Peptides against a protein of PDB entry 7AL2. Designs and how they scored, part 20

Target 1, 85 residues: chain A of PDB entry 7AL2
Amino acid sequence: YEIMLIRPKTIDDINYVVDQVLEESNPVILDLSFLEKESPANFKLAGEKIKQMRSNYGAEALLLSRCNDKNLIIIAPKGVSLVRK

## One batch from the design tools (peptide; made by RFdiffusion4, then SolubleMPNN)

Design b1_p12_4_s4 (from b1_p12_4, 4 letters changed)
Fold by OpenDDE base, seed 3:
Structure b1_p12_4_s4 (fold): chain B 85 residues (1-85), chain A 12 residues (1-12)
Amino acid sequence: as target 1 above (85 residues)
Amino acid sequence: SAEFEEVLSLFE
């Protein structure tokens, strides 16, 4: 698999993340800082999509970093485990 | 914000 990195800015970007996780079985490292600052509605939508992938498809998610300039989350498809030491 | 709390809930 590949690890995708994206800072989504549009709904199309959010749908791209969903496609990468569910169809391509690729982990995705997301920076949600743009959506958080520029589109509260799409920020909420991104969160809802992540919850749906966790609930319905066994995806896992982990917060990597949150600061003024970054909001980094990794989401992994079922079969790729996230382990925190 | 409510949106931030939504994201935080992903990790609880």
Scores: peptide ipSAE 0.172, ipTM 0.761, DockQ to the pose 0.135
Fold by OpenDDE base, seed 1:
Structure b1_p12_4_s4 (fold): chain B 85 residues (1-85), chain A 12 residues (1-12)
Amino acid sequence: as target 1 above (85 residues)
Amino acid sequence: SAEFEEVLSLFE
């Protein structure tokens, strides 16, 4: 698999993340900082889709970093284990 | 924001 890196800016980007996790089985490192600042509605949508992937498809998500200019989350498809040591 | 808190709740 590949690890995708994306800072979503549009609904198309959010749906791209969903496709990468569920259809391509690729982990995705997301920076949600753009959506959080520029589109609270799409920020909420991104969160809802992450919850759905966790609840319905066994995806895992982990917060990597939260600072002034970054909101980094990794989401992994079922079968790829995220381990924090 | 409320949206931010919802995203954070993903990891609790």
Scores: peptide ipSAE 0.167, ipTM 0.755, DockQ to the pose 0.134
Fold by OpenDDE base, seed 4:
Structure b1_p12_4_s4 (fold): chain B 85 residues (1-85), chain A 12 residues (1-12)
Amino acid sequence: as target 1 above (85 residues)
Amino acid sequence: SAEFEEVLSLFE
């Protein structure tokens, strides 16, 4: 598989993430900082999609980094284990 | 929102 990196800015970008995780079975490193700052509605949508992927498809998510300019989460499809030590 | 808080919980 591939590991995708994206800082989504649009709904299309959010749906791209969903497609990568669920259809392509690719982990995605997701920077939500743009949406959090610029689009509360799309930030909420991203959260809903992450929740759905976790609840319905066995995806997992893990914090990578959070600071002033980054809000990094890795989302892994079912079968890819995420471990924080 | 609940979704917002859920996303933030990933950082806790």
Scores: peptide ipSAE 0.162, ipTM 0.760, DockQ to the pose 0.154
Fold by OpenDDE base, seed 5:
Structure b1_p12_4_s4 (fold): chain B 85 residues (1-85), chain A 12 residues (1-12)
Amino acid sequence: as target 1 above (85 residues)
Amino acid sequence: SAEFEEVLSLFE
């Protein structure tokens, strides 16, 4: 698989993430800082999509970093295990 | 919202 990196800014970007995780089985490292600051609506949508992928498809998500300029999360498809040590 | 909580819970 490939590991995708993206800082989504639009709904299209969010849907791209969904496609990468569910259809391509690629983990995605997301920076949600743009959505969190600039679009509460799309940040909410991103949260909904993450919830759906976790609940319905066995995806897993883990925080990588949160600071003033970053909101980094990795989301992995069912076959990829995420472990924080 | 529930969606916000879903994202924010990852930071706990």
Scores: peptide ipSAE 0.175, ipTM 0.769, DockQ to the pose 0.155

Design b1_p12_5_s1 (from b1_p12_5 with D3S E8Y)
Fold by OpenDDE base, seed 1:
Structure b1_p12_5_s1 (fold): chain B 85 residues (1-85), chain A 12 residues (1-12)
Amino acid sequence: as target 1 above (85 residues)
Amino acid sequence: MESSALEYLGML
């Protein structure tokens, strides 16, 4: 598999993330900071879709970094384990 | 036409 990196800015980008996780089975490292600042509606949507992927498809999510300019999360599809050592 | 992943998730 591939690890995708994206800072989503549009609904199309959010859809891309979902496609990568559910259809391509690729982990995605995403920065939600743009959506959080520029589109509260799409930020909420992104969060809802992440929750749905976790709840319905067995995806896992971990916070990588939260600071003033970044909101980094990794989403892993079912079958890819996220392990903290 | 294939639905988007967002649309598919929205139905669940």
Scores: peptide ipSAE 0.034, ipTM 0.629, DockQ to the pose 0.047
Fold by OpenDDE base, seed 5:
Structure b1_p12_5_s1 (fold): chain B 85 residues (1-85), chain A 12 residues (1-12)
Amino acid sequence: as target 1 above (85 residues)
Amino acid sequence: MESSALEYLGML
């Protein structure tokens, strides 16, 4: 598989993340800082999609880093284990 | 696994 890196800015980007995780079975490292700052509605949508992937498809999500300019989250598809040490 | 990321970001 591939590990995708993206800083979503649009609904199309959010759907791209969903496609990568669910259809391609690729982990995605995403920076949500743009959405959080610029679009509360799309930030909420991204969160809802992540929750849906976790609840319905066995995806996992983990915080990597949050600072002034980054909100880094990894989303892993079912079968890719995320381990925090 | 429950995601601490989503809670931290206010998504849960």
Scores: peptide ipSAE 0.039, ipTM 0.652, DockQ to the pose 0.753
Fold by OpenDDE base, seed 4:
Structure b1_p12_5_s1 (fold): chain B 85 residues (1-85), chain A 12 residues (1-12)
Amino acid sequence: as target 1 above (85 residues)
Amino acid sequence: MESSALEYLGML
């Protein structure tokens, strides 16, 4: 698999993340800071998509870092385990 | 109040 990195700005970008996780089985590291600041509606949508991927497809989502300029999350498909030691 | 999106995330 590939690990995708993206800072989504649009609904198309959000759908790209979904496609990468569910169709391509690629983990995605995404920075939600743009959506959080510029589009509360699309930020909420991104969260709903993450919830759906977790609930319906066995994806995992972990917060990697949150600061003023970053909101980094990794989404892993079912076949990729995220482990904290 | 924290974002609803964060409610569904784990922490490293």
Scores: peptide ipSAE 0.049, ipTM 0.649, DockQ to the pose 0.119
Fold by OpenDDE base, seed 2:
Structure b1_p12_5_s1 (fold): chain B 85 residues (1-85), chain A 12 residues (1-12)
Amino acid sequence: as target 1 above (85 residues)
Amino acid sequence: MESSALEYLGML
């Protein structure tokens, strides 16, 4: 698999994340800071999709970093475990 | 026409 990196800005980007996780089985490291600041609606949507991926498809999500200009989350598809040592 | 990922999740 590949690890995808994206800072989503549009609904197309959100779709891309979902596709990468669910269809391509690629982990995605995403920065939600743009959506959080610029589009509350799409930020909410992204969060809902993350919840759906977790609830319905066994994806895992982990907050990597949150500060003023970053909201970094990794989403791993089922079969790729996130482990903290 | 294939549905978007958003539509796919909404349907399940």
Scores: peptide ipSAE 0.034, ipTM 0.628, DockQ to the pose 0.046

Design b1_p12_5_s2 (from b1_p12_5 with D3E E8Y)
Fold by OpenDDE base, seed 5:
Structure b1_p12_5_s2 (fold): chain B 85 residues (1-85), chain A 12 residues (1-12)
Amino acid sequence: as target 1 above (85 residues)
Amino acid sequence: MEESALEYLGML
């Protein structure tokens, strides 16, 4: 698999993340800072999509970093283990 | 239970 990196800005970007995780089985490191600051609606949508992937498809999500300029999360498809030390 | 990334973000 590949690890995708993206800072989503649009609904199309959010759907791209979903496709990468569910269809391509690629982990995605995403920075949600743009959505959080610029679009509360799309930030909420992104969160809902992540919840759906976790609940329905066995995806896992782990916070990597949250600060003023970054909101980094890794989303892993089922079969890729995330380990927090 | 460990707090999830979404809980950190206030999404859960």
Scores: peptide ipSAE 0.052, ipTM 0.663, DockQ to the pose 0.509
Fold by OpenDDE base, seed 4:
Parts: sequence; C-alpha cells; structure tokens
Structure b1_p12_5_s2 (fold): chain B 85 residues (1-85), chain A 12 residues (1-12)
Amino acid sequence: as target 1 above (85 residues)
Amino acid sequence: MEESALEYLGML
C-alpha cells in the first residue's frame, strides 16, 4: 500500500480520503487545519466520514500532531495497525 | 479511558 498525505480543502478532497481508505486500502495522513479554520461545515463532514469509516469498515485513527497551524491525524484501513507508544 | 483522536479534535 501507499501512505497518502493531504490537507483537504473541499468536499472532493474529503471524498478522496474516503476513497483512498476504503477502495485503495491506503492509510491517509490528514491535515485538517484548513477545514477546521475555514469551513466548520466541511470539518464536521470530515469528522463524520472518519467516524463512519471507523464504525462500519474497521478503520483506525490516530492523532499525530495538533498545534497552531496543523491538525494531523492518520486514518488506516482495516488490516493496518496503528500503535502509539 | 484514553481520549480518542477524534474526541481530541472535537469530532466526537
């Protein structure tokens, strides 16, 4: 698999993330800082999609970093284990 | 319990 990196700005970007995780089985490292700042509605949508992937498809999510200008989370498809130590 | 990443981000 590949690890995708994206800072989503649009609904299309959010759907791209979903496609990468569910269809391509690729982990995605997301920077949600743009959506959180610029589009509360799309930030909420992104969160809902992540929750759905976790609940329905066995995806996992792990916080990587949250600072002033970054909101980094990795989403892994089922079969890719995420471990924080 | 440990707070989930999504909870920390305000998604839950």
Scores: peptide ipSAE 0.053, ipTM 0.661, DockQ to the pose 0.406; fails the geometry check
Fold by OpenDDE base, seed 2:
Structure b1_p12_5_s2 (fold): chain B 85 residues (1-85), chain A 12 residues (1-12)
Amino acid sequence: as target 1 above (85 residues)
Amino acid sequence: MEESALEYLGML
């Protein structure tokens, strides 16, 4: 698999994340900071999609970094485990 | 149980 990196800016980007996780089984490191600042609606949508992936498809989501300029989250598809050592 | 990223973001 590949690890995808994206800072979503549009609904298309959000759907791309979903596709990568669910269809391609690729982990995604995403920065939600753009959506958080520029589109509360799409930020909420992204969150809902992440919840759905977790609830319905066994994806995992972990916060990597949160600061003023970054909301970095890794989303791992089922079959790719996130392990903290 | 570890708190999820979305919980940290206040989304859960």
Scores: peptide ipSAE 0.051, ipTM 0.666, DockQ to the pose 0.522
Fold by OpenDDE base, seed 3:
Structure b1_p12_5_s2 (fold): chain B 85 residues (1-85), chain A 12 residues (1-12)
Amino acid sequence: as target 1 above (85 residues)
Amino acid sequence: MEESALEYLGML
């Protein structure tokens, strides 16, 4: 598999993340800082999509970094284990 | 239970 890195800005970007996790089985490192600042509605939508992937498809999520400039999480497909030490 | 990233983000 590949690890994708993306800072979503649009709904198309959010859908791209979903495709990478569910169709390609690739982990995705997301920077949500743009959506959080510029589009609260799409920020919420991104969160809902992540919740759906977790609840329906066994995806896992882990916080990497959160500050004023970054909001980094990793979302991994089922079968790729995320371990925090 | 381990706290999820979405809980940290206030999404859960």
Scores: peptide ipSAE 0.054, ipTM 0.669, DockQ to the pose 0.526

Design b1_p12_6_s1 (from b1_p12_6 with E11S)
Fold by OpenDDE base, seed 5:
Formats: sequence, C-alpha cells, structure tokens
Structure b1_p12_6_s1 (fold): chain B 85 residues (1-85), chain A 12 residues (1-12)
Amino acid sequence: as target 1 above (85 residues)
Amino acid sequence: MESSAVEYFESL
C-alpha cells in the first residue's frame, strides 16, 4: 500500500480521502486544520466520514498532533494496524 | 474503553 498525505480543503478532498482508505486500502495522514478553521460544516463532514469508516468498514483512526497550526490524524484501512508505543 | 482519540473523532 501507499501512505497518502493531504490537507483537505474541499468536499472533493474529503471524498478523495474516503476513496483512498476504502477503495485503495491506503492509509491517509490527514491535516484537518484548514477545514477546522475555514469550514465548520466540512470539518464536521470529515469527522462524520471518519466515524463511518471506523464503524462500517473497520478503519482505525489516531490523532497524531493537535495544536494551533495543525490537526493531524492518521486513518488506516482494515488490515493495517495502528499501534502507539 | 474508548481512547481519547476516538472521543475526539466522535466529537467532530
């Protein structure tokens, strides 16, 4: 698999993330800082998509870093284990 | 037990 990196800014970007995780089975490192600051609606949508992927498809998600300038999350498809030591 | 990260995602 490949690890995708993206800072989504649009709904299309959010859908791209979903496609990468569910269809391509690629983990995605996601920076939600743009959406969080610029679009509360799309930020919520992104969260809902993450929740859906976890609940319905066995994806895992882990917060990597959240501070003033970044909101980094890794989303892994089923079969890729995320382990924090 | 739900992790703090999971709780964060649920809060979005």
Scores: peptide ipSAE 0.071, ipTM 0.639, DockQ to the pose 0.370
Fold by OpenDDE base, seed 1:
Structure b1_p12_6_s1 (fold): chain B 85 residues (1-85), chain A 12 residues (1-12)
Amino acid sequence: as target 1 above (85 residues)
Amino acid sequence: MESSAVEYFESL
């Protein structure tokens, strides 16, 4: 698999993340800081998509970093295990 | 594994 990196800015970008996780089985490291600041509605949508991927498809999601200019999350598909040592 | 991202969004 590939690890995708994206800072989503649009609904199309959000859907791209969903496609990568669920259809391509690729982990995605995403920075939600743009959506959080520029589109609270799309930020909420992104959150709902993440919850749905976890609850319905067994994806894992982990907050990596939260600060003024970044909101980094990794989302892994069911077949890819996230392990913290 | 921790569900920190889910917890984050649920806390919003």
Scores: peptide ipSAE 0.068, ipTM 0.650, DockQ to the pose 0.837
Fold by OpenDDE base, seed 4:
Structure b1_p12_6_s1 (fold): chain B 85 residues (1-85), chain A 12 residues (1-12)
Amino acid sequence: as target 1 above (85 residues)
Amino acid sequence: MESSAVEYFESL
């Protein structure tokens, strides 16, 4: 698999993340800081998609860092385990 | 995996 890195800005970007996780089985490290600041609606949508992937598809997600300029989350598809030491 | 992110995701 590949690990994808993206800072989503549009609905298309959000759908790209979903496609990478569910169709390609690639983990995604995404920075939600743009959506959080610029589009509350799309930020909410991104969160709902993440929750859906966790609930319905066995994806796992982990907050990596949250500060003023970053909101980094990794989402891993089923079969890729996230481990925190 | 249960993580501290659960509360964050629920707040989105």
Scores: peptide ipSAE 0.062, ipTM 0.649, DockQ to the pose 0.536
Fold by OpenDDE base, seed 3:
Structure b1_p12_6_s1 (fold): chain B 85 residues (1-85), chain A 12 residues (1-12)
Amino acid sequence: as target 1 above (85 residues)
Amino acid sequence: MESSAVEYFESL
């Protein structure tokens, strides 16, 4: 598999993330800082999509870093385990 | 593992 990196700015970008996780079975590292600052509605939408992928498809999600300039989250498809040591 | 990201988004 490939690890995708994206800083979503649009709904199309959010849908691209969903496609990568569910259709391509690729983990995605997201920087949500743009949506959080510029579009609270789309930021919430992104969160709902992540929750749906966890609930319905067995995806895992982990907050990597949140500060003034970054909001990094990894989403892993079912079968790719996230392990914290 | 438990998802800190889920807890974060649930708090929005």
Scores: peptide ipSAE 0.076, ipTM 0.664, DockQ to the pose 0.746

Design b1_p12_6_s2 (from b1_p12_6 with S4E E11S)
Fold by OpenDDE base, seed 3:
Structure b1_p12_6_s2 (fold): chain B 85 residues (1-85), chain A 12 residues (1-12)
Amino acid sequence: as target 1 above (85 residues)
Amino acid sequence: MESEAVEYFESL
């Protein structure tokens, strides 16, 4: 598999993340800082999609870093385990 | 996932 990196800015970007995780089975490192600051509605939508992937498709998500300039999350498809050492 | 991580995602 490939690890995708993206800082989504639009709904199309959010849908791209969903497609990568569910259809391509690729983990995604996601920076939500743009949406959080610029579009509360799309930030909420992104969160809903993450929750749906976790609840319905066995995806796993982990917060990597959150500060004033960054909101990094990794989302892994079912079959790719996230392990903290 | 650990409780703290789940808590964050549920808040989105």
Scores: peptide ipSAE 0.056, ipTM 0.672, DockQ to the pose 0.446
Fold by OpenDDE base, seed 4:
Structure b1_p12_6_s2 (fold): chain B 85 residues (1-85), chain A 12 residues (1-12)
Amino acid sequence: as target 1 above (85 residues)
Amino acid sequence: MESEAVEYFESL
């Protein structure tokens, strides 16, 4: 698999993340800082999609970094284990 | 998922 890195800015980008995780089985490192700042609606949508992937498809998510200019999350498809040491 | 991460994701 590949590890995708994206800072989504649009709904299309959000759907791209979903496709990568669920259809391509690729982990995604996601920076939500743009959406959080620029589009509360799309930020909420992104969160809902993450919750759905976790609840319905066995995806796992981990907060990597949250600060003033970063909101980094890794989302892994079912079968890819996320381990913090 | 760690407690802090759970709280964050639930807040989205």
Scores: peptide ipSAE 0.059, ipTM 0.684, DockQ to the pose 0.446
Fold by OpenDDE base, seed 1:
Structure b1_p12_6_s2 (fold): chain B 85 residues (1-85), chain A 12 residues (1-12)
Amino acid sequence: as target 1 above (85 residues)
Amino acid sequence: MESEAVEYFESL
């Protein structure tokens, strides 16, 4: 698999993340800071998609960093384990 | 998942 890095700005970007996790089985490191600041509606949508992937498809998500200019989350598809040491 | 992260995802 590949690890994708993206700072989503549009609905198309959000759907791209979903495709990467569910169809390509690639982990994705997201920076949600743009959506959170510029589009509360799309930020909420992104959150809903993450919840759906976790609840329905066995994806795992982990908050990496939350500060003024970053909102970093990793989403791993089923079969890729996220391990904290 | 740590409790802080769980709370964050619930808030999205």
Scores: peptide ipSAE 0.058, ipTM 0.684, DockQ to the pose 0.405
Fold by OpenDDE base, seed 2:
Structure b1_p12_6_s2 (fold): chain B 85 residues (1-85), chain A 12 residues (1-12)
Amino acid sequence: as target 1 above (85 residues)
Amino acid sequence: MESEAVEYFESL
């Protein structure tokens, strides 16, 4: 698989993340900081999509870094294990 | 998933 990196800015980008995780089975490292700052609605949508992928499809998400200038999340499809040591 | 991450995602 590939590991995708994206800082989503649009709904299309959000859907791209969903497609990568659910259809392509690729982990995605995403920075939500743009959406959080520029589009509360799309930020909420992104969060809802992440929750849905976790709840319905066995995806796992991990917060990598949360600060003023970044909101880094890794979302892994079912079958790719995220381990914190 | 770590507890902190769970709490964060629930808040989104």
Scores: peptide ipSAE 0.052, ipTM 0.683, DockQ to the pose 0.472

Design b1_p12_6_s3 (from b1_p12_6 with E7D E11S)
Fold by OpenDDE base, seed 4:
Structure b1_p12_6_s3 (fold): chain B 85 residues (1-85), chain A 12 residues (1-12)
Amino acid sequence: as target 1 above (85 residues)
Amino acid sequence: MESSAVDYFESL
């Protein structure tokens, strides 16, 4: 698999993340800082998509870092385990 | 009551 890195800015970017996780089985490292600051609606949408991937497809999500200019989360498809020590 | 998106992400 490949690990994708993206700072989504649009709905298309959010859908790209979903496609990578569910269709390509690629983990995605997301920086949600743009959506959080610039688009509350799309930030909410991104969260809903993450919840759906976890609930319906066995994806895992883990917070990597949160600060003023970064909101980093990794989303892993089923079959790629995330472990925090 | 649903949690806010912010609360959800911070809990991951």
Scores: peptide ipSAE 0.326, ipTM 0.771, DockQ to the pose 0.129
Fold by OpenDDE base, seed 3:
Structure b1_p12_6_s3 (fold): chain B 85 residues (1-85), chain A 12 residues (1-12)
Amino acid sequence: as target 1 above (85 residues)
Amino acid sequence: MESSAVDYFESL
């Protein structure tokens, strides 16, 4: 698999993330800082998509870093486990 | 595993 990195800015970007996780089985590292600051509605939408992927498809999600200018989250498809050591 | 990201988005 490939690890995708994206800072989504649009709904199309959010849909791209869903495609990568569910259709391509690729983990995605997201920087949600743009949506969080510029589009609360799309930030919430991104969160709903992540929750849906966890609930319905066995994806895992982990917060990597959150500060004033960053909001980094990894979402991994079923079969790619996230391990904290 | 359960993550802080899940808890965060549940609060949205």
Scores: peptide ipSAE 0.291, ipTM 0.740, DockQ to the pose 0.722
Fold by OpenDDE base, seed 5:
Structure b1_p12_6_s3 (fold): chain B 85 residues (1-85), chain A 12 residues (1-12)
Amino acid sequence: as target 1 above (85 residues)
Amino acid sequence: MESSAVDYFESL
């Protein structure tokens, strides 16, 4: 698999993330800082998609870093284990 | 029920 990195800005970007996780089985490292600051609606949408992937497909999500300038998470498809030490 | 962003995606 590949690890994708993206800072989504649009709904198309969000859908791209979903496709990468569910169809390509690629983990995605997301910076949600743009959506969080610029589009509460799309930030909510991104969250809904993440929750759906977790609930319906066994994806995992882990916070990497949240600060003033970044909101980094990793989303992994089922079969890729995320472990925090 | 519609979720709030406050849950931050169920506490990642």
Scores: peptide ipSAE 0.354, ipTM 0.779, DockQ to the pose 0.159; fails the geometry check
Fold by OpenDDE base, seed 2:
Structure b1_p12_6_s3 (fold): chain B 85 residues (1-85), chain A 12 residues (1-12)
Amino acid sequence: as target 1 above (85 residues)
Amino acid sequence: MESSAVDYFESL
């Protein structure tokens, strides 16, 4: 698999994340800071998609870093384990 | 009741 890195800016980007996780089984490290600042609606949508992936498809999501200009989350598909040491 | 998106992301 590949690890995808993206700072989504559009609905298309959000859907790309979903596709990478669910269809390609690729972990995605995403920075939600653009959506958080520029589109509350799409930020909410991204959150809903993440919840759906977790609830319905066994994806895992972990916050990596959050500060003023970053909201870094890793989303892993069911086949990829996130382990904290 | 749905949490706010901000609260949800902070809970990850």
Scores: peptide ipSAE 0.314, ipTM 0.770, DockQ to the pose 0.132

Design b1_p12_6_s4 (from b1_p12_6 with E7D E11A)
Fold by OpenDDE base, seed 1:
Formats: structure tokens, C-alpha cells, sequence
Structure b1_p12_6_s4 (fold): chain B 85 residues (1-85), chain A 12 residues (1-12)
């Protein structure tokens, strides 16, 4: 698999993330800072999609870093485990 | 309550 990196800016980007996780089984490292700043509606939508992937498909979602400049999250599909050492 | 979209790892 590949690890995808994206800073979503549009609904199409959000759907791309969903497709990568659910259809391609690729982990995605994403920065939600653009959506949080520029589109509260799409930021909320992104959060809902992440919750749905977790609840319905067994994806994992982990906060990597949050500050003024970034909101970094990794989403792993069910087949890829995020393991704490 | 609705669960958070993401989990947290203390080291990060």
C-alpha cells in the first residue's frame, strides 16, 4: 500500500480521502487546517466522514499534531494497524 | 455523547 498525504480543500478532496481509505486501503495523513479555517461546514463534514469510517469500516484515526499551523491526522484502513510501542 | 473523530497518542 501507499501512504497518501493531503491537505483537503474541497469536498472532492474529502471524498478522495474516503476513497483512499475504503477502496484503495491506503493510510492517509491529512492536514485539516485549511478546512477548519476556510470552511467550517466542510470541516464538520470531514469529521463526520472520519467518524463514519471508524464506526462502519473499522478504520483508525489518530491525531498526530495540532497547532496554529496544522491539524494533522492519520487515518488507517482496517487492514493497517496503528500500534503503540 | 458523540465520539470524537480522532483518538490521541500522548507522545504526539
Amino acid sequence: as target 1 above (85 residues)
Amino acid sequence: MESSAVDYFEAL
Scores: peptide ipSAE 0.269, ipTM 0.742, DockQ to the pose 0.141
Fold by OpenDDE base, seed 3:
Structure b1_p12_6_s4 (fold): chain B 85 residues (1-85), chain A 12 residues (1-12)
Amino acid sequence: as target 1 above (85 residues)
Amino acid sequence: MESSAVDYFEAL
C-alpha cells in the first residue's frame, strides 16, 4: 500500500480521501486546517465521512496534531493497524 | 468536527 498525503480544499478532495481508504486500501494523512478555517460546512462533511468509514468499514482514525495552523489526522483502512508503542 | 470522529495520539 501507499500512504497518501493531502490537505483537502474541496468536496472532490474529500471524496478522493474516501476513495483512497475504501477502494485503494491506502492510509491517508490529511491536514484539515484549510477546511476548518475556510469552509465549516465541508469541514463538518469531512468529519461525517471519517465517522462513516470507521463505523461501516472498520477504518481507524487518529488525531496526530492540532494547533492554529494545522489539523493532522491519519485514516487507516481495515487491515492496516495503527499501533501505539 | 466532533471529538468522537477521531482517537488521539499525542506524540506530535
Scores: peptide ipSAE 0.271, ipTM 0.769, DockQ to the pose 0.138
Fold by OpenDDE base, seed 4:
Structure b1_p12_6_s4 (fold): chain B 85 residues (1-85), chain A 12 residues (1-12)
Amino acid sequence: as target 1 above (85 residues)
Amino acid sequence: MESSAVDYFEAL
């Protein structure tokens, strides 16, 4: 698999993330800081999509870093485990 | 986004 890196800015970007996780089985590292600042509606949508992927498809989602200019999350598809040591 | 959307691992 590949690990995708993206800072989503549009609904198309959000759907791209979903496609990468569910169809391509690729983990995605996202920076949601743009959506959080610029589009509350799309930020909410992104969160809903993440919840759906977790609930319906067994994806995992971890917050990696949160600060003023970063909101970094990794989403792993089922079959790619995120393990804390 | 509610905290329920993600689990937490602070490493970065």
Scores: peptide ipSAE 0.276, ipTM 0.774, DockQ to the pose 0.138
Fold by OpenDDE base, seed 2:
Structure b1_p12_6_s4 (fold): chain B 85 residues (1-85), chain A 12 residues (1-12)
Amino acid sequence: as target 1 above (85 residues)
Amino acid sequence: MESSAVDYFEAL
């Protein structure tokens, strides 16, 4: 698999993340800071999609870093485990 | 109660 890196800016980007996780089984490291700042509606949508992927498809989603300029999250599809050693 | 979208990981 590949690890996708993205800072979503549009609904298309959000859907791309969903597709990468659910269809391609690729982990995604994403920065939601753009959506958080520029589109509260799409930020909410992104959150809903993440919840859905976790609830319905067994994805894992971890907040890696949050500060004023970053909202870094990793989403791992089912079959790719996020493991703390 | 609705859960958070993400879990926290304090490494970074």
Scores: peptide ipSAE 0.279, ipTM 0.751, DockQ to the pose 0.140

